Peptides against a protein of PDB entry 1LOE. Designs and how they scored, part 73

Target 1, 181 residues: chain A of PDB entry 1LOE
Amino acid sequence: TETTSFSITKFGPDQQNLIFQGDGYTTKERLTLTKAVRNTVGRALYSSPIHIWDSKTGNVANFVTSFTFVIDAPNSYNVADGFTFFIAPVDTKPQTGGGYLGVFNSKDYDKTSQTVAVEFDTFYNTAWDPSNGDRHIGIDVNSIKSINTKSWKLQNGKEANVVIAFNAATNVLTVSLTYPN
Target 2, 181 residues: chain A of PDB entry 1LOE as posed
Amino acid sequence: TETTSFSITKFGPDQQNLIFQGDGYTTKERLTLTKAVRNTVGRALYSSPIHIWDSKTGNVANFVTSFTFVIDAPNSYNVADGFTFFIAPVDTKPQTGGGYLGVFNSKDYDKTSQTVAVEFDTFYNTAWDPSNGDRHIGIDVNSIKSINTKSWALQNGKEANVVIAFNAATNVLTVSLTYPN

## One batch from the design tools (peptide; made by RFdiffusion4, then SolubleMPNN)

Design b2_p20_8_s2 (from b2_p20_8, 8 letters changed)
Fold by OpenDDE base, seed 5:
Structure b2_p20_8_s2 (fold): chain B 181 residues (1-181), chain A 20 residues (1-20)
Amino acid sequence: as target 1 above (181 residues)
Amino acid sequence: GSFQAEISIVSMSFSSTLNL
């Protein structure tokens, strides 16, 4: 069995196991993806490739990730755009910003993207988001248009705890989000 | 108009296992 694991409780100024892209950086012991500035896109990648699929056996990895995030918007009623946890090819670079969250380029399915993401979407994009207009968690496979979504209520400035788990045997991805306070 | 938010990650853990 091949195992990859890491834990970061405080993000240092020179976090060796992360690759920062765009506006992403560390400050005050946190990973900052974006500041409250228009047209910013930030990403961070784990610096080592993760073996999630083996071409010889065809096996797919099981994985679990947990993280705590904060979205702090100047106006809690109009918040753009959200962020994702994603898995993409080793040479991945920032993609389209805004509603595409810096991870995708189209609402059309694009197998060449080879990207799976869990989005925490705070802004309603009429072209692809759920028609109810709710902020939501979404599972995105090769498209910004989620294959499944669930409404989520943002608590501006509060810490949210997330757990994402994938079971390769069942091909089921689970996501949970809680506000402990 | 919408407003860009400050998005930060406080902590994170990850674990994967691949049977070979």
Scores: peptide ipSAE 0.749, ipTM 0.951, DockQ to the pose 0.918
Fold by OpenDDE base, seed 1:
Structure b2_p20_8_s2 (fold): chain B 181 residues (1-181), chain A 20 residues (1-20)
Amino acid sequence: as target 1 above (181 residues)
Amino acid sequence: GSFQAEISIVSMSFSSTLNL
């Protein structure tokens, strides 16, 4: 069995196991993906590749990730755009910003992107988001258009706890989000 | 118009296991 694991309880100014892309950086022991400035794309990658699929056996890895995030918007009634947890090829670079969350370039399925993401989407994009306009959690496979979504109520400025787990045997990805306060 | 938010990650853990 091949395993990969890491835990970061405080993000340091020189976090050795992360690769920062775009506007992503650390400050005050947090990883900041975006500031409250338009047209920013920030990403952070775990610096070591993970063996998520083995071509010889066809096996896919099981994985679990837990993280705590904060979205702090000046005006919570119309917040753009959200963020993702994603898995992508090792040479991945920032993609289209805005509603594409810096990880995708199209609502059309593009297998060449080889990207899976869980989005925490705060902005309604009419071209691909659920028609109810709710802020939502989405599972994105090679497209910004989610294969499944669930409404989510943003608590502006509050810490949210997320658990994402993938079971390779069942091919099921689960997401939970809670606000402890 | 929309408003960009500050998005930060407070803590994170990850674990993967691949059977071979």
Scores: peptide ipSAE 0.748, ipTM 0.951, DockQ to the pose 0.926
Fold by OpenDDE base, seed 3:
Structure b2_p20_8_s2 (fold): chain B 181 residues (1-181), chain A 20 residues (1-20)
Amino acid sequence: as target 1 above (181 residues)
Amino acid sequence: GSFQAEISIVSMSFSSTLNL
């Protein structure tokens, strides 16, 4: 069995196990993906490749990730765009298209992207988002158009606790989001 | 029009296990 794990309780100014892309950086012991400025894309990658699929056996890894995030919007009624947790090939690069959350570049399914993401989407894009217009959690497989979504109510400026788990045996990804207060 | 928010991650953990 191959195991990869890491834990970051405080994001340091020279966090060695992260690769920062775009506007992503650390400040005040947090990872800041974006500031309240238009047209910003920030990402952070775990610096070591993760063996998520074995070509010899065909086995896929089980994984679990837990994180706490804060979205602090100047105006809670109109918040763009959200963010993702994602798994992508090692040469992944930020994408700058509006609404694509820095990860995707099309609503069309593209298996060559080999990218899976859990989106925390605060902005309704009529071209691909659920028609109810709700802020939502989405599971994105090779497309910004989620294969499944669940409505989520943003609590502006509050810490949200997330757990994402993937069971390879059942091929089921679970997501939980809670606000402790 | 929309407003960009400040998005920050406070803490994070990750674990994966691959059976061979």
Scores: peptide ipSAE 0.745, ipTM 0.947, DockQ to the pose 0.912
Fold by OpenDDE base, seed 4:
Structure b2_p20_8_s2 (fold): chain B 181 residues (1-181), chain A 20 residues (1-20)
Amino acid sequence: as target 1 above (181 residues)
Amino acid sequence: GSFQAEISIVSMSFSSTLNL
């Protein structure tokens, strides 16, 4: 069994196991993906490639990730755009910003993207988001148009705890989000 | 109109296991 793991309790100014892209940076011991400025894209990648799929056996890795995030908007009424946790090929670069969250370029399924993301989407994009207009968690496979979504109520400025787990045997990805405070 | 938010990650852990 091949295992890859990391844990970051505080993000330092020289976080050697992360690759920062775009506007992503560390400050005050946090990873900041974006500031309250329009048209910015920030990403951070784990610096080591992860063996997620083995061509010889066809096996896919099980994985679990947990993180705590804060979305802090000037006001809670109109908040754009959200962020993702994603898995993408090595040498991945920032993609289209705005509603595409810097990880996708199309609402059409594009297998060449080879990107899976869990989005925490705060802005309703009519062309692809759930018609109810709710802020939502989405599972995105090779498209910004989620294959599944769940309504989520943003608590502006509050810490949210997330657990994302993938079970390769069942092919089920689970997402849990809680606001403990 | 809409406003871009500051998005920060406070802490994170990750683990993957691949059977070979």
Scores: peptide ipSAE 0.735, ipTM 0.949, DockQ to the pose 0.926

Design b2_p20_8_s3 (from b2_p20_8, 11 letters changed)
Fold by OpenDDE base, seed 4:
Structure b2_p20_8_s3 (fold): chain B 181 residues (1-181), chain A 20 residues (1-20)
Amino acid sequence: as target 1 above (181 residues)
Amino acid sequence: GSAQAEVSILSMSFSSVLNL
């Protein structure tokens, strides 16, 4: 088997196992993806490639990731845009910002993207988001238009705990989000 | 209107296992 694992309990000023892209940086022991200003795209990549799929066997890795995030908006009623956890090719670069979350460029399925993301979307984009307008968690496969979504109530400025797990045998991706406090 | 928010990650772990 091939395994990959890492754990970051706090983000240091010289976090060597991350590659920072765009406006992403570390400060105050946190990874900051975006600040409360328009037209920002920040990303951070794990610095080592992960063997997630083997072309010879066709096997896909089982994986689990956990993280704690905070979204802090000046106005709880007008919050843009959210963020993603994503898996993409090793040469991935920041993509379109705003509602595309810096990860995608289209609502149309684009297999060349080779990107899977779990979005935590705080802003309703009429062209692709669920019609109920709710803030939501979405599973995105090669498109910003999620293949599945679930409503999520943002607690502005509060820590949220997330667990994302993929079971290759069942081809099921699970996402859990809790606000412990 | 909308207001851009600050997004921060406080901690993270990841593990994967690929059978070959």
Scores: peptide ipSAE 0.753, ipTM 0.940, DockQ to the pose 0.936
Fold by OpenDDE base, seed 2:
Structure b2_p20_8_s3 (fold): chain B 181 residues (1-181), chain A 20 residues (1-20)
Amino acid sequence: as target 1 above (181 residues)
Amino acid sequence: GSAQAEVSILSMSFSSVLNL
């Protein structure tokens, strides 16, 4: 088997196992993806490539990730845009289009993107988001338009715990989000 | 216009296993 694992309990000022893109950086032991300012995109990549799919065998990796995040918005009723956990090709670059969460650039399905993301979306984009307008968790496969979504109530400034797991045998991705406090 | 927010990750773990 081929395995990859890492754990970061505090994000240091010189986090060697991350590649920072755009406005992403570490401060106060946190990974900050965006600041509360307009037109910013920040990303961080794990510095080592992971073997997620093997062309010879056709096998796909099982994976699990957990993380704690905080969204801190000056206006709880108008929060843009959220963020994603994503898996993408090694040459992936930040995308700057509004509402695309720095990962995608179209609502059209594009298999060449080879990108899967779990979005934590706080802003309603009429063109692709669920029509109920709820903040939501979404599973995005090669498109910002989620293949599945679930409503999520943002607790502004509070820590949320997330677990994302993929079972290759069943081809099922599971996502859980809890606010412990 | 929308109000932007600060997004921070406090901790993270990841593991993957690929059978070959």
Scores: peptide ipSAE 0.742, ipTM 0.935, DockQ to the pose 0.907
Fold by OpenDDE base, seed 3:
Structure b2_p20_8_s3 (fold): chain B 181 residues (1-181), chain A 20 residues (1-20)
Amino acid sequence: as target 1 above (181 residues)
Amino acid sequence: GSAQAEVSILSMSFSSVLNL
């Protein structure tokens, strides 16, 4: 059995187990992916590769991740764009296309991307988002167009707790989001 | 015409188990 685990309760100024990309940085013990300015993309990667799939056995890892996030927007009624938790190849690079959350670059399925993401999407993109226009949680596999979504009510400036779990035996990804306050 | 937002992560944990 191969295991990987890490826990970050406070993001330090020299967080050695993270690789920062784009505008992502740490400040005041938080990881800030974006500030409230236009045309920014920020990402952070766990610095060590994770053995998530084994070609010899065909086995896929079970995993669980939890995190607390805050989205703080000056306008609660029109918030762009959200963020993702994602798993991608080690050479993954930020994507700058608007609405693609820094991870994808097309609504078309691209198996070569080898990227899965859970999006917390606050902005409605008519070309690929659910037609009801709701802010939503989505599961994205090799495309910004989610394979499944669920409406989510953003509480601006409030802490949200997320748990994402993947069961390899059932191939089920579970997402939980709560606002404790 | 959308308003950008600050996105911050306060804490995070991760665990994976791969059976071989």
Scores: peptide ipSAE 0.747, ipTM 0.937, DockQ to the pose 0.904
Fold by OpenDDE base, seed 1:
Structure b2_p20_8_s3 (fold): chain B 181 residues (1-181), chain A 20 residues (1-20)
Amino acid sequence: as target 1 above (181 residues)
Amino acid sequence: GSAQAEVSILSMSFSSVLNL
């Protein structure tokens, strides 16, 4: 059995176990992926690779992640764009911004991206998002067009708690989001 | 026009287990 784990309760000014990409940085003990400025992409990667798939057995790792996030926009009516938790190859670089959330480049399935993401999407992109226009949580596999979505109500400026778990035996990814206050 | 938002992560934990 191979295991990987980390816990960050506060993001320090020199967070050594993260690789910052684009506009991502730490300030005031938080990881800031993007500020309220157009055309920015910020990402942070865990600095050590995780063994998520074994080529000999074909086994995929079980994993669980939890995090607390805040989205803070000047207004709550048309908020762009959201963010993702993602797993991608170790040499991953920022991808297309805006509605692609810096992790994808197309709504078409592209197996070469080798990227799985859970999106917390605040902006309706008519070309690929659910037609109801709701803000939503989405499961993205090699495409910004989610394979499954669930409506989510953003509370602007409030802390949200997320738990994401993957069960390799059942091939089921679960996502939980709560606003405790 | 859309309103650009600040996105911040306050804390995070992760664990994975790979059976071999």
Scores: peptide ipSAE 0.756, ipTM 0.948, DockQ to the pose 0.907

Design b2_p20_8_s4 (from b2_p20_8, 9 letters changed)
Fold by OpenDDE base, seed 2:
Structure b2_p20_8_s4 (fold): chain B 181 residues (1-181), chain A 20 residues (1-20)
Amino acid sequence: as target 1 above (181 residues)
Amino acid sequence: GSFQAEVSILSMSFSSTLNL
């Protein structure tokens, strides 16, 4: 069995187990992905590769991740764009296309992308988002167009707790989001 | 026009297990 685990309770100024991409950085013990400025893309990668799929056996890893985030928007009625938790190949690079959350670049399914993301999407993109226009959690497999979504009410400036778990035996990904306060 | 928000992560944990 191969295992990978890490825990970060405070993001330090020299967080050695993260690789920062784009505008991502740490400040005030937080990982800041984007500032409240247009056209910013920030990402952070765990610095060591994880063995998530084994080509020899075909086995896929079970995984669980938990994190707390804050979205702080100057205007709570028009908030762009959200963010993702994602798993991608080790050579992954930030994507700058608007609405693609720094991870994808197309709504077309592309199996060669080998990228899965859970999006916390605050902005309605007509071309691919759910037609009801709700802010939503989405599961994205090789495309910004989610394979499944659920409406989510953003609480601007408040901490949200997320748990994402994948069960390889059942091939089920679960996502929970709560506002504890 | 939309307004971009500041997105911050306060804490994070991760664990994976791959059976071979």
Scores: peptide ipSAE 0.747, ipTM 0.948, DockQ to the pose 0.911
Fold by OpenDDE base, seed 3:
Structure b2_p20_8_s4 (fold): chain B 181 residues (1-181), chain A 20 residues (1-20)
Amino acid sequence: as target 1 above (181 residues)
Amino acid sequence: GSFQAEVSILSMSFSSTLNL
């Protein structure tokens, strides 16, 4: 069995196990993906490749990740755009298209992207988001158009706790989000 | 129109296991 694990309880100014892309950086012991400025895209990658799929056996890894995030918007209305947790090939690059959360570039399914993301989407894009217009959690497989979504009520400026788990045997991804306060 | 928000991550853990 191959295992990979890491834990970051505070993000340092020279966090060695992260690769920062775009506007992503660390400050005040937090990873800041975007500031309250238009047209910003920030990402951070774990610096080591993860063996998520074995070509010899065909086995896929089980994984679990947990994190705490804060979205702090100047205005609680019309909040753009959200963020994602994602797994992508090692040569992944930030995408700058509006509404694509820095990860995707099309609503069309593109298996060559080999990218899976859990989106925490605060902005309704009529072209691909659920028609109810709710802020939502989405599971994105090779497309910004989620294969499944669940409504989520943003608490502006509050800490949210997330757990994402993937069971390879059942091919089920679970997401939980809670606001402890 | 929309407003860009500040998005920050406070802590994170990750673990994966691959059976061979």
Scores: peptide ipSAE 0.744, ipTM 0.945, DockQ to the pose 0.920
Fold by OpenDDE base, seed 4:
Structure b2_p20_8_s4 (fold): chain B 181 residues (1-181), chain A 20 residues (1-20)
Amino acid sequence: as target 1 above (181 residues)
Amino acid sequence: GSFQAEVSILSMSFSSTLNL
């Protein structure tokens, strides 16, 4: 069994196990993906490649990730755009910003993207988001148009705890989000 | 209109296991 793991309790100014892309950076022991400025895209990648799929056996890795995030908007009414946790090829670069969250370029399924993301989407994009207009958690496979979504109520400025787990045997990805405070 | 929000990650852990 091959295992990869990391834990970051505080993000330092020289976080050696992360690759920062775009506007992503660390400050005050946090990883900041974007500021309250339009048309910014920030990403951070784990610096070591992860063996997620084995071509010889066809096996896919099980994984679990947990993180705490804060979305802090000037007001709680109109909040753009959200963020993702994603898995992508090792040479991945920032993609389209705005509603594409810097990880996708199309609402059409594109297998060449080879990107899976869990989105925490705060802005309703009519062309692909759930018609109810709710802020939502989405599972995105090779497209910004989620294969599944769940309504989520943003608590502006509050810490949210997330757990994402993938079970390869059942092919089920689970997402849990809580606001402990 | 909309307002871009500041998105921050405070902590993170990750673990993967691949059977070979």
Scores: peptide ipSAE 0.744, ipTM 0.949, DockQ to the pose 0.927
Fold by OpenDDE base, seed 1:
Structure b2_p20_8_s4 (fold): chain B 181 residues (1-181), chain A 20 residues (1-20)
Amino acid sequence: as target 1 above (181 residues)
Amino acid sequence: GSFQAEVSILSMSFSSTLNL
């Protein structure tokens, strides 16, 4: 069995196990992906590759990740755009910003992207988001258009706890989000 | 007129296991 694990309880000024892309940076022991400035795209990658799929056996890894995030918007009634947790090829670079969350370039399925993401989407994009206009959690496979979504109520400025787990045997990805306060 | 938000991650853990 091949395993990969890491834990970051506080993000340091020189977090050596992360690769920062775009506007992503650390400050005050947090990883900041975007500031409250338009047209920013920030990403952070775990610096070591993970063996998520083995071509010889066809096996896919089981994984679990947990994190705490804060979205702090000046005006909570119209918040752009959210963020993702994603898995992508090792040479991945920032993609289209805005509604594409810096990880995708199209609502059309593109297998060449080889990207899976869980989006925490705060902005309604009419071209691909659920028609109810709700802020939502989405599972994205090679497209910004989610294969499944669930409405989510943003608590502006509050800490949210997330757990994402993938079971390779069942091919089921689960997401939980809670606001402890 | 949307408003860009500050997005911060406070902590994170990850674990993967691949059977071979």
Scores: peptide ipSAE 0.739, ipTM 0.950, DockQ to the pose 0.920

## One batch from the design tools (peptide; made by RFdiffusion4, then SolubleMPNN)

Design b2_p21_2_s1 (from b2_p21_2 with F5K A6S V7I A10S S21E)
Fold by OpenDDE base, seed 4:
Structure b2_p21_2_s1 (fold): chain B 181 residues (1-181), chain A 21 residues (1-21)
Amino acid sequence: as target 1 above (181 residues)
Amino acid sequence: SDGYKSISASNSFSSTLDLTE
């Protein structure tokens, strides 16, 4: 078994194990993807390539990812778009912003993107988001149009705890989000 | 899309991957 593990508990100004893209940066010991302005895309990648599948056996890695995040909008009724946790090819670059969350370019399934994302989506895009208009968590596979979603109540400015786990044996991706405070 | 927000990872991020041979 090949195991890769990392933990970042403090984001420094010279964080060498992250690749920052677009407007992503660290400040005040936090990883910040965007500021409260229009038309920004920020991403951060773990700098070391990770081996998530074996070409010989076809096996896919099990993984568990845990993190905390804060979405802080000046106006809780006008929050703009959300963000994603994603897995993508090593040379991935920022994609379309806005409703595409900087990770995808289409609502059409595009296997060439080779990207899986868990979105925390705070803006209703009529063309692909769940018709109820709720803010939601979504699982995105090669498309901004989620294969599954669940309504999520944003607590503006509050810290959320997220756990994302993938079980390769069952082919099930689970997402949990809690607001502990 | 419309509106404004800041998005940050507040203080932690961790991952463990296990690839079975």
Scores: peptide ipSAE 0.374, ipTM 0.840, DockQ to the pose 0.127
Fold by OpenDDE base, seed 3:
Structure b2_p21_2_s1 (fold): chain B 181 residues (1-181), chain A 21 residues (1-21)
Amino acid sequence: as target 1 above (181 residues)
Amino acid sequence: SDGYKSISASNSFSSTLDLTE
């Protein structure tokens, strides 16, 4: 078994194992994707390519990822779009289309994107989001249109704990989000 | 969309991947 593991406990000013894209940066030991401004996209990539699929055997890696995040919006009723945790090809670039969370560029399934994301979506896009209009967590496979979603109640300014796990044997991806405080 | 927010991560970002060879 090939194991790849990494942990970032504090985000330093020169975090060498991250590639920053767009407006993403580190400050005060935190990774900041966006400042409280309009029309901004920021991303951070783990700098080392990871082996998640073996072309010879067809095996896919199991993985577990955990992190905390804070969304802090001056207006709790209008917090713009959300963000994603994503896995994409090494040459992935930020996407600037509104509602695509910096990762996708179409609601149509595009297998060539080879991108999987867990979205934490705070804005209802009529064209592809769940019709109830709720803020939601979604699993996105090669499309901004999620294959599955679950309503999520944002707690503005509060830390959320996230665990994302993929079991290759069952082909099941699980997402857990809690507000412990 | 309109609006704006800060998005930040702190404390820990950890990943472990296991690929059967």
Scores: peptide ipSAE 0.444, ipTM 0.874, DockQ to the pose 0.127; fails the geometry check
Fold by OpenDDE base, seed 1:
Structure b2_p21_2_s1 (fold): chain B 181 residues (1-181), chain A 21 residues (1-21)
Amino acid sequence: as target 1 above (181 residues)
Amino acid sequence: SDGYKSISASNSFSSTLDLTE
């Protein structure tokens, strides 16, 4: 078994194992994707390529990822657009912002994007989001239109704990989110 | 969309991947 592991407990100003894109940066030991301004995209990538699929055997990696995040918006009733945890090709660059969360360009399935994302979506986009209009967690495969979603109640300014696990044998991705405080 | 927000991560970010060969 090939194992790849990494852990960041404090985000430093010279975080060598992260590649920052767009407005992403670190300050005060935190990773910040965007400030409270419109029309910005910020991303941070783990700097080392990860071997998630073996073309020779066809095997796909199991993985578990955990992190905390805070969304802090001046207006709790108008929060756009959310963010993603994503896996993409090594040469990935920021994609369309806004409702596309900087990782996709279309609601149409595009196998060439080779991108899987877990979205934490705070803004309802009529064209692709669940019709109930709820803020939601979504699983996105090569499209901003999620293959599955679950309603999520944003606690503005509060720290959320996230665990994302993938079981290759069952092809099931599991997401858990809690607000411990 | 025209909402505003700041998004940050703190405390930890960790990942473990296991690929069976």
Scores: peptide ipSAE 0.413, ipTM 0.851, DockQ to the pose 0.127
Fold by OpenDDE base, seed 5:
Structure b2_p21_2_s1 (fold): chain B 181 residues (1-181), chain A 21 residues (1-21)
Amino acid sequence: as target 1 above (181 residues)
Amino acid sequence: SDGYKSISASNSFSSTLDLTE
């Protein structure tokens, strides 16, 4: 078994194991994807390619990812668009912003995207989001239109704990989000 | 959207992957 593990407990000003794209940066030991301004896209990638699929055997990796995030918006009623945790090809670059969250370009399934994302979506896009209009967590496969979603109550300015796990044998991705405080 | 916000990871980020060969 090939095991790849990494943990970043403090985000330094020169974080060597991260690649920053767009407006993503570190400050005060935090990773910040966007500044509190309009029309920004920021991404951070783990700098080392991960071996998630073996072309010889066809095996896919199991994985568990955990992180804590804060969304802090001056206006709790309009917090712009959300963000994603995503897996994409090594040469991935920022994609369409806004409702596409910087990781997709279409609501149509595009196998060439080769991107899987867990979205934490704070804005209702009529064209593809769940009709109830709720802020939601979604699982996105090669499209901004989620294959599955669940309503999520944003606590503005509060820390959320996230765990994302994938079981290759069952092909099941699980997402949990809690506000411990 | 015309809104704006800051998005940050406040504490840590960790991942573990296991690939059977």
Scores: peptide ipSAE 0.452, ipTM 0.880, DockQ to the pose 0.119; fails the geometry check

